Peptides against a protein of PDB entry 3B8E. Designs and how they scored, part 66

Target 1, 230 residues: chain A of PDB entry 3B8E
Amino acid sequence: PFLIFIIANIPLPLGTVTILCIDLGTDMVPAISLAYEQAESDIMKRQPRNPKTDKLVNEQLISMAYGQIGMIQALGGFFTYFVILAENGFLPIHLLGLRVNWDDRWINDVEDSYGQQWTYEQRKIVEFTCHTPFFVTIVVVQWADLVICKTRRNSVFQQGMKNKILIFGLFEETALAAFLSYCPGMGVALRMYPLKPTWWFCAFPYSLLIFVYDEVRKLIIRRRPGGWVE

## One batch from the design tools (peptide; aimed at target 1 V110)

Design b1_p30_1_s3 (made by RFdiffusion4, then SolubleMPNN; from b1_p30_1, 24 letters changed)
Fold by OpenDDE base, seed 5:
Structure b1_p30_1_s3 (fold): chain B 230 residues (1-230), chain A 30 residues (1-30)
Amino acid sequence: as target 1 above (230 residues)
Amino acid sequence: DVEELIKKLLELLKKLIELFLKTKPPIIYL
């Protein structure tokens, strides 16, 4: 997110506070939950041919999968960001290069895509209005991510939701998202303005995409053991 | 106990949902 902010010179899509809330709030319990996840029966039953090389390859493949999931999460966040800004008159193309004028406190007549002028204060409200939905989008996408992380090769439908810590993580991150979004004073304290209920649904296609992606990946792994997709 | 924590969290979520339903979104200018 921050790299795209710099490269595209768009208004800041995700604030520092929201990043911290993701890293310390939403990702912590999931990370712990993965440590307590039951090892797959397939991993336990297969003796590694070479424990050193096979472990390294597996770690690289896991890292790649998480990297791809992270990219989908970022895309979901940006989608929500662009939708909110578009609903407020700023089309995605118009946002390119707008950051310089957007962040200038002395410019109170920044035009949107329809010629409406926006004061600095109005722009910042809209910007901060995007931070919360971006965060919420990450949380909603993480629901799918957490569910798929229960297994390396098995389908979610085969493994089920047996890890109580993982289930707790799902509720914890959702509760945190709701708290940060709707608790009175969060707009002032954290610059996280409340979002419309409809914004929660913007992430659902991406959650589904992650779920489908992982199920397909796991299916390929099961059909072609030893492939680079593992 | 994890189950007790989950119950407390669910109660919190219920309260937050109530707040959610009462909270107005920020003003959209267009």
Scores: peptide ipSAE 0.023, ipTM 0.519, DockQ to the pose 0.019
OpenDDE base, seeds 1, 2, 3, 4: peptide ipSAE 0.000, 0.008, 0.000, 0.013; ipTM 0.299, 0.316, 0.271, 0.391

Design b1_p30_1_s4 (made by RFdiffusion4, then SolubleMPNN; from b1_p30_1, 23 letters changed)
Fold by OpenDDE base, seed 2:
Structure b1_p30_1_s4 (fold): chain B 230 residues (1-230), chain A 30 residues (1-30)
Amino acid sequence: as target 1 above (230 residues)
Amino acid sequence: LSELLLELLKKLLEELLELYKKTPRPVIYL
């Protein structure tokens, strides 16, 4: 997110506090849940043939999978951001390079893609309106991540929802998202304005994409053990 | 004590809900 903000010079999609809430609030419980996940029966039964190489390979593969999933998460967040801005008159191409004028409080006539002029206050309302849905999008996408992270090879349908800590993580991140989105004063304190419940659904296509991607990945791993997709 | 805490939590949630209803929603023209 922040790299694209710098490179594309677009209005800030996530506030610093929102980023901290993602990193510390939503990612911590998933990480803990993975540590207490009942080891997949095939992982436990396979003694590493070479502990040094097989551990390194597994760490690289996990890192690559998390990297790919993280890219899809970021894409989902940016999709929601661009949809909100487009609905408010700012098409994605118009946002490129706009940050300098967007953040200037003395410029009160920034034009949108339709020639409407926006005051600094109006622009900041729209920006802060993006922070909450972006955060919620990450949470909704993380639901898929939490579900898929239960197993390396088995389908979610095979492993089931047995990890109580993972289930707790799903409730915790959802409760945090609801609290940050709807608690009075969050707009002032965190620059996170409340969102309509309909915006929670904007992430669902990406959550489904992650789920399908991981199920296909796991299916390939099961059919072709030792393939490059592992 | 658990029931009292639950009642206090419920009351706090109701007050938060009332505050939420009174908080000017930025008219997200959504």
Scores: peptide ipSAE 0.020, ipTM 0.368, DockQ to the pose 0.014
OpenDDE base, seeds 1, 3, 4, 5: peptide ipSAE 0.006, 0.000, 0.015, 0.011; ipTM 0.313, 0.296, 0.378, 0.363; seed 3 fails the geometry check

Design b1_p30_2 (made by RFdiffusion4)
Pose (drawn by RFdiffusion4):
Structure b1_p30_2 (pose): chain A 230 residues (1-230), chain P 30 residues (1-30)
Amino acid sequence: as target 1 above (230 residues)
Amino acid sequence: PPVVHINSSVFEALTQRLEVREELLEEREE
C-alpha cells in the first residue's frame, strides 16, 4: 500500500494504526494454532537435519510466501480498495492525487462536491472505510493461507483437516475482524461499518485462487517427486 | 467556498487542482 502510495499518490489504502492489528491482533491465534498441527510422515525416518544447510527460513520459504502468495493477497486487498471507492466515487482511471485538508471542499472528482462535509468525509472512505475493507480482505485471504500452510506437502484432502485449535480460531479471527469492524466506539481510533453483504466478499474471490494455487503445487511436487522448479 | 467540479484526466485534474490551490492562497494572502 505504502509503496504504491508513493508511485501514484492514490490515497493510503492500508493504515499504519491498521497494520498493528493483523500480525499483532488478527493472525495471532492462527500462528499459534499452526503449532498444534500434527505430523506429516514417518519423521523418525530421516537423518538429523543438518544445521549449516537445511535452515528454517530461506528462499524456499520467502519466495513462496513473499514473492508468491504475498502478492496474490496483495491484489485482493488492493482490489477491494477500489470497490470501496468505486461504489462511492470510483477513480479506476482517476484518483491519483494529493488529498489536502486545509482547503476544505474546494476540489473533488467524478461529479462531486466533497468538502468540509465530504472532507471530514473525503477520507471517511478510507479511514472508516477502505482501510477497513482492505483490513477485512486481508483477514479474508488469511483463511486459505492458514490452510495452505497448514500442510507442507499433502493435499488438505488426504491429510488431516482436524486441527480443532486452528479451526476454532480461524473463526476467533474472522469474527474479531468483524467486531473490530463494527465495534461501536473504538471505531473512532479505528475503522468503520462496512456493508456486510459485500464490503466483505471483495477479497473472497482471491482467497480461493490462493487455496487453489499452492494446492496444485503440492500435488505437483508429488506427481513429480524429485521435482523440478517446484 | 467555490467548488470546482473536476471530471477530467489525471494531468488535467492535477493542473486544475494546482490552479485552484494557487488562487485560494492568493485570496487568503490578500

Design b1_p30_2_s1 (made by RFdiffusion4, then SolubleMPNN; from b1_p30_2, 19 letters changed)
Fold by OpenDDE base, seed 1:
Structure b1_p30_2_s1 (fold): chain B 230 residues (1-230), chain A 30 residues (1-30)
Amino acid sequence: as target 1 above (230 residues)
Amino acid sequence: VPVIKLNVSVEEREELRKEALKELEEKLKR
């Protein structure tokens, strides 16, 4: 997410404080949940035939899977960001290179894609309005990730959500998202303005996409045991 | 959405936007 911000010179989609809240708050409980679920999963029960090579391959495959999931999370966050800015008159193409003028406090006549002029204060309100939905999008996508990561080979439908640690992780993450989104003073403290409930649904297509992607991946692995996707 | 090309305060712009929206609604009703 931060790399696209640097490369595209767009308005900041996610504040540093929000990033810290994601890294420390939302990722910790899911990571613990995943660590416990991996211990219960057949990943540990299959004795590696060759402990050195098979362990390295599995670690690489896991790291690639997490990297892909993280990329999809970032795409979901950016989608939400672009939708919010587009609803406020800033089309994605217009945002390219706009950061310099966007962040300039003395420029109060920045035009959107429709010729509407925006003051610095108005622009910052819109920018900070993106932080909360971006965060919420990550949380909602992480719900799918947690459900997906529960099973390496089996469908999510086969194992169900019986893991209490997973349920607790989902609850804590959702509670944190709700707190950051709706608690008074978060706009000033964290630069996260209150979110309309409708924006929670913007992430659902991406959660579904991740879910479908993983189910298709698992289906391919099941149909072609020993393929490059394992 | 009505376009406001004025370097005015946020509050004044919001008022102008509301007025312009009302005018647009009135035009759509004729």
Scores: peptide ipSAE 0.027, ipTM 0.388, DockQ to the pose 0.028
OpenDDE base, seeds 2, 3, 4, 5: peptide ipSAE 0.014, 0.022, 0.027, 0.020; ipTM 0.349, 0.348, 0.379, 0.363

Design b1_p30_2_s2 (made by RFdiffusion4, then SolubleMPNN; from b1_p30_2, 14 letters changed)
Fold by OpenDDE base, seed 2:
Structure b1_p30_2_s2 (fold): chain B 230 residues (1-230), chain A 30 residues (1-30)
Amino acid sequence: as target 1 above (230 residues)
Amino acid sequence: KKVVILNVSVEEALKLREKALEELLKELEE
């Protein structure tokens, strides 16, 4: 996410604290996935042909898959960012290179795509309005990832303690998102302004995309000879 | 100008921010 900000030189879509929160959340999903994969392997009693190579390949494949999912999550966040800015008068093409003027406190006449002038304070309000929905979008897309982890094991849907871990993960991410979005003072402390509840649904198309991606990925893996990952 | 996400004017949003800042400052002083 930060790379796009630097390369495109657009207004900051995500604050430092929110980046850290995303990093913490994104680390949990791979860990849960690996735990499920190990448990599935144990149940299948499937001996790898080459334990060292097959284990390394599996870890690499999982890492790559979640890396790709992470990219889709970021794209979802940026989409939400661009929608919000467009609805407030800043089309994506106009945002390119705008950061320099956007962040300049002494420029109070930055024009949007429709010729409206924005003061520094007004620009910062709309910028901070983007931080929360970007984060929320990532969290909602991560719900799909966690559900995918649950459904990875085809033979057993209900896995007792593993289901509890999944539910806990969903609860933790949702609670964090709600706390950061709606707790008094978060707008000032973290530059995360409150979000209308309806905007939580903006992430749902991307959640669906993640499901489709995972199903396609699983299908490809299942078609590979000697595949050990579902 | 209306802040679409908050369904409030930019002016109202600024007032809310100022109020929140004042409240935080009061809490820090206590």
Scores: peptide ipSAE 0.029, ipTM 0.446, DockQ to the pose 0.026
OpenDDE base, seeds 1, 3, 4, 5: peptide ipSAE 0.008, 0.008, 0.018, 0.019; ipTM 0.372, 0.305, 0.189, 0.412; seeds 1, 3 fail the geometry check

Design b1_p30_2_s3 (made by RFdiffusion4, then SolubleMPNN; from b1_p30_2, 16 letters changed)
Fold by OpenDDE base, seed 5:
Structure b1_p30_2_s3 (fold): chain B 230 residues (1-230), chain A 30 residues (1-30)
Amino acid sequence: as target 1 above (230 residues)
Amino acid sequence: LPVIKLNTSIEERLKLRLEALEKLLKELLE
């Protein structure tokens, strides 16, 4: 997200606080849960394979999976971001290169896609309005990510929701998202404005996409062990 | 929780501007 912000010079889609909440609040428990689950899965099901080669393959698999899932998460977040800005008069094409004028507090006449002038304060309100939905979108997409991460090769439908730590992670992320979205003062303290409950559903197509993608990936791995998709 | 959209006054201004632009577009196409 931050790279696109720099490259495209669009208004900031995620605040620093939001990023910290993702990294420290939402991603930590999943990472721990994955570490435990991989350790348990490796202990229970793997005959001693060559430990050096298997560790390398596992690290590559994890890095590729996280990279791809992270891209889908980012796409979901940006989709929500663009929808919110479009509803407020800023079409995606108009946002390209707008950051310089957007962040200038002395420019109070930044035009939207419809020629309406926006003050600095108005622009910042709509920018901060995007932060919470982006965060919530990431959390909703992470639900799918957490569910799919329970298994390296098996379908989620086969292994089920046995990892209590992962389940706890899902609740923690959701609770954190609800807290940041709806608790009084979060708009002032964290610049995360409250969301309409309907915006929680904006990310669901992307969660489904991740789920389908991972199931297809796992299916390919099962059918073609040692393929490039690993 | 109306915070996703800016206040009604801003939305109304945007709507009015859109209508004005549509009118201008029609005039240019005539």
Scores: peptide ipSAE 0.023, ipTM 0.508, DockQ to the pose 0.033
OpenDDE base, seeds 1, 2, 3, 4: peptide ipSAE 0.018, 0.018, 0.019, 0.021; ipTM 0.522, 0.467, 0.457, 0.500

Design b1_p30_2_s4 (made by RFdiffusion4, then SolubleMPNN; from b1_p30_2, 17 letters changed)
Fold by OpenDDE base, seed 4:
Structure b1_p30_2_s4 (fold): chain B 230 residues (1-230), chain A 30 residues (1-30)
Amino acid sequence: as target 1 above (230 residues)
Amino acid sequence: KPVIVLNTSVEERLKLREEALKKLKEELEK
């Protein structure tokens, strides 16, 4: 996300706090997955043939899968960002290279795609308006990631303890998102303005995309047992 | 508090701009 911001010179899509929260959430997913894999290995009582190499291969496969999922999450966040800015008069093509003028406090006549002039203060309000929905989008997409992680090996019933960690992670991220989005003063302190509940649904297409991606991945793994896509 | 409303902000701004332009035209025609 930050790299695209630098390369495209677009207005900042998310604040430092939201980045930290995303990083924290993203780190939890591999930890949960590894905890699941260890717990599944313990339940299956199958000693890996080569514990070090098989564990490393699984860690690499998990890392690759989560890297791809993380990319889809970032795309979801950027989609929400572009939707919000488009709804505020800034089409995606107009945002390219706009950062220089956007961040200039002395320019109060930055035009949107429809010729509406925006003051510096108004631009910053719109920029900060993007932060909360971007973060919420990531959280909602992470719900899909967590549900996908649940369905990889064992049926929902066999993963009882694993489900508690997953549910706890989901609850923690959701509670944090709700707190940051709706707690009084967060708009001033964290530059995260409150959003309508409808914006929580903006991420659902990307959640569906992640589900489709994971099902396709699982299908490929099932068709090619022992392939690198595990 | 800025409330993010889907598709209403652009439409409302465009409407306000059109209304302002209409008023300006009416003033210029007097």
Scores: peptide ipSAE 0.020, ipTM 0.467, DockQ to the pose 0.035
OpenDDE base, seeds 1, 2, 3, 5: peptide ipSAE 0.015, 0.009, 0.014, 0.020; ipTM 0.403, 0.377, 0.377, 0.406; seeds 2, 3 fail the geometry check

Design b1_p30_3 (made by RFdiffusion4)
Pose (drawn by RFdiffusion4):
Formats: sequence, C-alpha cells, structure tokens
Structure b1_p30_3 (pose): chain A 230 residues (1-230), chain P 30 residues (1-30)
Amino acid sequence: as target 1 above (230 residues)
Amino acid sequence: FLFFFLFFAFFILIFIFFIIIVFIIFFFFF
C-alpha cells in the first residue's frame, strides 16, 4: 500500500495504526494455532536435520510466502480498496492525487463537491472505510493461508483438517475482525462500519485462488516426487 | 456513458494488475 502510495499518490489504502492490528492483533492465535498442527509422516525416519544447510527460513520459504502468496493477497485487499471507493466515487482511472485538508471542499472528482462536509468525509472513505475493508480483506485472505500453510506437502484432503485449536481461532480471528470493524466507539481511534453484505466478500474471490493455488503445487510436488521447479 | 466507461476502465485496470502479479509470481517461481 505504502509502496504504491508513492508510485501513484492513490490515497493511503492501508493504515499504519491499521497494520498494528493484524500480526499483532489478528493473525495472533492462528500463528499460535499452527503449532498445535500434528505430524506429516514417519518423522523418526529421517536423518537429523543438518544445521548448516537445511535452515528454518529461506528462499524456499520467502519465495513461496513473499513473492507468491504475499502477492495474490496483495491484489485482493488492493482490489477491495477500489470497490470501497467505487461504490462511492470510483477513480479506476482517476484518483491519483494529493488530498489536502487545509483547502476544504475547493476540489473533488467525478461529479462531486466533497469538502468540509466531504473532507472530514473525503477521508471517511478510507479512514473509517477502505482501510477497514482492506483490513477485513486481509483477514479474509488469511483464512486460506492459515490452511495452505497448515500442511507442507499433503492436500488438506488426505490430511487431517482437525486442528480443533486453529479452527476455533480462525473464527476467533474472523470474528474479532468484525468486532474491530463495528466496535461502537473505539472505531474512532480505528476504522468503521462496512456494508456487511459486500464490504466483506470483496477479497473472498481471492482467498480462493490462494487455497486453489498451493493446493495444486502440493499435489504437483507429489505426482512428480523428485520435483522440478516446484 | 461516463459510468460505463469508468467500469470498463476499472476492469481493465484490475486485469492489468492481475497480469503484473502473474508475471511477478512467475518470476519468483523460477
């Protein structure tokens, strides 16, 4: 968000005070939950994991979580950013502009008068909004992530999907997300009431592709054991 | 008409973003 927020002055899609509510507020119990996820094979069958080569974090990981999924998630919340403006003053060709606040009203876009009314408001479309829908969208994509990372080589199919803990936290996350999105008050130091019917399902189209994606690779990694690029 | 054009632009933009991401993923895939 902030990266694009610079390449094309298209208003702060994700908020800072909003970031410090996902890794440190949303994905919390899921990260924990992952730990309770059980085995994946006869483990005591493998040579001790060497320490110099086989690491914990590496390309294999980063590439598949920063340069792969991390992107597909990105579009999703970024997509919702537009819809959150679209059904309000969409600038899919417009936008791209510094939105000052000492001016008050004097400017707008796409047949409008947004000012002191829609200036304290002109932002109420990302502050109380956009950030929020983006926020939720991120949680919404985090579902399939917290299930495609639940396993490392087995389809969630022929593999236990019985992580009582994760499940009851995958909701204890998705729910908090709503309570943090409709919390009558703190919503001040935070975001605002989204349109439940859709101001949620925006990223939903995406969470899927995620689950659908890596699910194939795992099954790809298999049908071809020695594996290639996968 | 303006609204329809804006929608077309929206869908084209999203498509462009999709393609960009496909390319980035493809890059990181190899």

Design b1_p30_3_s1 (made by RFdiffusion4, then SolubleMPNN; from b1_p30_3, 27 letters changed)
Fold by OpenDDE base, seed 4:
Structure b1_p30_3_s1 (fold): chain B 230 residues (1-230), chain A 30 residues (1-30)
Amino acid sequence: as target 1 above (230 residues)
Amino acid sequence: EKKEELLKKLEELFQELLEKVKKLIEEARR
C-alpha cells in the first residue's frame, strides 16, 4: 500500500499504525498458528525423495503462493479504497497525482471528479474514512487465506479445521478489526473512522476469489502430481 | 494541526518499529 501511495502519488489508503496492526496483530498470530497446523495427510504419508531439494522446492512454492495471495489481498484493499473515494466524488483516474494538493493544508479548493471543492479538513475526513475499510478488507481476505493455507494439496473440505490456534487467530483478527472499526476515539488515535457494517462485505468477493484460486490450484496438483503448479 | 504532527511522528516511530519487527520475524522464520 505504501509503495503504491508513493508510485501513484494518491491519497494514503492505509496509515502506518494500521499497517503495524496488520503485520503484528493479524499476520503474526496466524503465521504461528500455521506452524502448529497438522501436516496434511498426503504430506505425512510421503517420504521426501531428497530432503534438501524437496524442502527447497516446497519453500519456493509456498513463497510463490503467498506472494500471489498477497497481491490479491492488496488488490482487495485498494478496490475498497477506490470504491469509497469514488462514492465521495473522487474517481481513480482523478486520484493519480493528487497527493501533493491533497496533503497541502493551504489548499482548500481541491476539486473532485465532479467539480466539487473540498477543504483540507473534508479531504482528511474522507482519507481517514478509507483507512478502516481498507484494513477490514485485508482482514476479511485473510480469513480465506488462513483457511486455505492449512493444506498444500488437500481441499479445505477434506482436511477440515483442526488447528484450534488457527481458529483462535481468526477470532483474534476479527476482534481486532471490530475494535479498530467501532471503538470510540480510533478516528483520532489511528485515523480510522467507524465503518458501516456493509463495508465488511466488500471483501467477500476477493475472499471467494482466493478460495477458488487455491481450490483450483490444489485440484490441479491432485490431478497432476509433480506439476509446475505445486 | 499539532495533533496531526504528533500523529505523523508517532507513525514514523511505528514504521521504524515495524521494520525492526519484520526483520526479526524474517530471521525467526529462517
Scores: peptide ipSAE 0.006, ipTM 0.239, DockQ to the pose 0.027
OpenDDE base, seeds 1, 2, 3, 5: peptide ipSAE 0.000, 0.000, 0.000, 0.000; ipTM 0.237, 0.246, 0.246, 0.224; seed 5 fails the geometry check

Design b1_p30_3_s2 (made by RFdiffusion4, then SolubleMPNN; from b1_p30_3, 25 letters changed)
Fold by OpenDDE base, seed 2:
Structure b1_p30_3_s2 (fold): chain B 230 residues (1-230), chain A 30 residues (1-30)
Amino acid sequence: as target 1 above (230 residues)
Amino acid sequence: ELLEELKRALEELFEKLLEEVRELIEKAER
């Protein structure tokens, strides 16, 4: 998220504290859960090679999975961000390069995609309105991503949800999302305004799409081992 | 030209996604 913010020069979709809450609160437990996840049945059936090499491979797999999850989460979050801004009159293309003017308190006539002028205060309200849905979207996407990343080849339906740490992580991140979204004072402290419950559903189609895509991918991998999809 | 076409395609995709999201929100509010 922060890299895209810098590259695209768009208004900041998440506050620094919110980012820290994601990194430390939502990502840590899932990352640990993946480390303790029971090895895929196919991995367990392989005779241990060099324990140093196997450890390195596992660390690389975890790192790659974490990186991929992070990218997918960011995409989901940015989708929600762009949806909210578009609903408020700012189309995604118009946001490119707008940050400098957006963050300038002395500019009170920033135009949206429809020619409406926005004061600094109005812009910041819209920006802060994006923070909570962005965060919640990441959490909702994480539900799917964590489940699908449990195995490389096996379906979630085959592997099941046996990792108690993963389940705990899902509850923790959801509870954190609810707390940050609805606790009084979060709008001032974290620049996270309360989220309408309906916005929780905004990420579901995206999560479902990713879930279906990954299941199809895994199905292809199982049917065609060594294919280009791996 | 290719960049403009890509831009238009992305805009159209985004608008469709927005419409779907709006429909889902409206259905959920009902």
Scores: peptide ipSAE 0.014, ipTM 0.309, DockQ to the pose 0.043
OpenDDE base, seeds 1, 3, 4, 5: peptide ipSAE 0.012, 0.000, 0.000, 0.007; ipTM 0.290, 0.196, 0.188, 0.264; seed 1 fails the geometry check

Design b1_p30_3_s3 (made by RFdiffusion4, then SolubleMPNN; from b1_p30_3, 24 letters changed)
Fold by OpenDDE base, seed 5:
Structure b1_p30_3_s3 (fold): chain B 230 residues (1-230), chain A 30 residues (1-30)
Amino acid sequence: as target 1 above (230 residues)
Amino acid sequence: KLKEELEKAFEKLLEELKKLVEELIKKAEE
C-alpha cells in the first residue's frame, strides 16, 4: 500500500504502524502455519527426500504463493479505500495526484469530484477513516489465507480445520482487528478511526476470491506437478 | 509441544504489541 501511495500520489490508505500491526499480528500466523505445513508434508512423503533441495523448492513455492495472495489482499484493501473515498465525494480518478494538495495544511479548499471543498481537518478525518477499513479488509481477506495455509497441495475440504494454530490465528487476527478498530485512542495513536460493523462484509468477496484462487492453484499443482503455478 | 510454544510466542507478541499501542496512545495524549 505504501508503494502505491508513492507511485500514484494518492492519500495514504494505511499508516506505517498499522502495516507493522499486520506484519506482526496477522502475517506471523500464516508463517507459522507454513512451517507446520512443511513439517506435515515431509512426514506424509514416504519417499526418500533430499532435504536440502526439497526445502529450497518448498520455500520458493510458498514465497511465490504468498506474494500472489498478498497482491490480492492489497487489491481488496484498495477497493475498500476507494469505495469509502467515493462515498465521501472523491472518485478514484480524482485521487490520482491529489496527495500534494491533500497533505498541505494550508490548503483548506481541496475540491472533491463534485466541487465540494474540504478543509485539511476534514480531509484527514476521511483519510484516517479509510485506514481502519483497509486494515479490516486485509484481516478478513487473511481469514481465507489462513484457511488455505492448512496444506499446500490438498484442498481445504480434504484437510479440514484440524490445525489448532489455524483456528487460533483466525480468532487472534479478528480480536486484533476489533481492538485496533474500536479501542478508544486508536484514532490518535494509529490514525485509525472506528469502523462501522457493516464494512467487515465489504472484504468477503475478496476472501472468496483468495479461497477460489488457492483451490484452483492446488488443483493445477495436483494435475501438473512441477508447473509454474507451484 | 511446538504448537503450544508457537501459540505462546504469538500471544506474547500480541501482548507486547498491545502495550506498545497503549504507550503510543499515552504519548499522543501528552
Scores: peptide ipSAE 0.005, ipTM 0.263, DockQ to the pose 0.013
OpenDDE base, seeds 1, 2, 3, 4: peptide ipSAE 0.000, 0.000, 0.005, 0.000; ipTM 0.258, 0.259, 0.235, 0.253; seed 2 fails the geometry check

Design b1_p30_3_s4 (made by RFdiffusion4, then SolubleMPNN; from b1_p30_3, 26 letters changed)
Fold by OpenDDE base, seed 5:
Structure b1_p30_3_s4 (fold): chain B 230 residues (1-230), chain A 30 residues (1-30)
Amino acid sequence: as target 1 above (230 residues)
Amino acid sequence: KKKEELEEKFKELFEELKKLVEKLIEEARR
């Protein structure tokens, strides 16, 4: 999120503290889940190779996969961000380069895409309104991530949902998202204003996209072993 | 056993994060 924020010079979609919450409350669980991944049927049938080399290769492959998934997560978050801003009169194209004026408290007449003037306070309210749904979008997408973390090559449908860490992660992420979204004072402390419950459902297509992406990736790996998609 | 230990550690981290957020709220109210 921060890289896009810097490159595009758009209003900040997600605060540093919320990113930390994602790392500690959501992203760590997949990493732990991977460390305790159940043995895949294919791994059990293979002769042990050099354990040191295989472990390193596996960790690198997993990290790359999560990097790709992380990009899709970011896209989902930004989609939600742009939708909210568009609903408030700021089209995505208009947001490009707007950061400087947006963050200047002395400019109280920033125009939206329709010529409406926005005070600094009004702009910040809209910005903070975007932080919560961005975070929630990431959490909802991470539900799919947690599910796919259970398997490297096999489909989730093949291995099932027996990883207790995964199940725990799903509940903890949801609880954290609910806490940050609805706890009084979060708007002031974390710049996360309360979220309408309907926004939870807006992220579901992206969660599905992650799931489909991973299933397709795994399918390709199974059909073309040794490819770059591993 | 290892899974249970990890769940406990994660729960502890979650509680620490929650406490941190609560402190931030309290500081913001001052």
Scores: peptide ipSAE 0.005, ipTM 0.277, DockQ to the pose 0.013
OpenDDE base, seeds 1, 2, 3, 4: peptide ipSAE 0.000, 0.000, 0.005, 0.000; ipTM 0.254, 0.232, 0.273, 0.255

Design b1_p30_4 (made by RFdiffusion4)
Pose (drawn by RFdiffusion4):
Structure b1_p30_4 (pose): chain A 230 residues (1-230), chain P 30 residues (1-30)
Amino acid sequence: as target 1 above (230 residues)
Amino acid sequence: SFEEHLKQIHELIEQEKYFEAFKLAVELFL
């Protein structure tokens, strides 16, 4: 968000005070939950994991979580950003502009008068909004992530999907997300009431592609064991 | 004109015809 927030002055899609509420507030229990996830094979069958080569974090990981999924998630919440403005003052070709606040009203876009009324408000579309819908969209993509990372080589199909803990936290996350999105008050130091019917399902189209994606690779990694690029 | 297109885009937004509004916006951009 902040990166694009510079390349094209298209208003702060994700908030800072909003970031400190996902890794340190949302994905919390899920990350923990992952730990409870059980085995994946006869483990005591493999040579000791060398320490110099086979690391913990590496390209294999970063490439598949920063350069792959991390992107597909990115669009999703970024897409919702537009819908959150679109059904209010959509600038899919417009927008790209410094939104000052000492001016008050004097400007706008797409047949409007947004000012002191819609200036305290002109931002209420990202502050109380956009950030929020983006926020939720991130959580919403985090579902399929917290299930495509549940396994490392087996389809969630012929593999246990019985992580009682994860499941009951995948909701304890998605729920908190709502309570943090409708919390009558703290919503001040935070975001605001989204349109439940849709101000949620925005990223939903995406969470899928995620689950659908890596699910193939795993099954790709298999049908071709020695594997190639995958 | 430009203003008529903007108005039409705005009306289409009010009418929740977002695909038509987007199309018109593309046409306006082109």

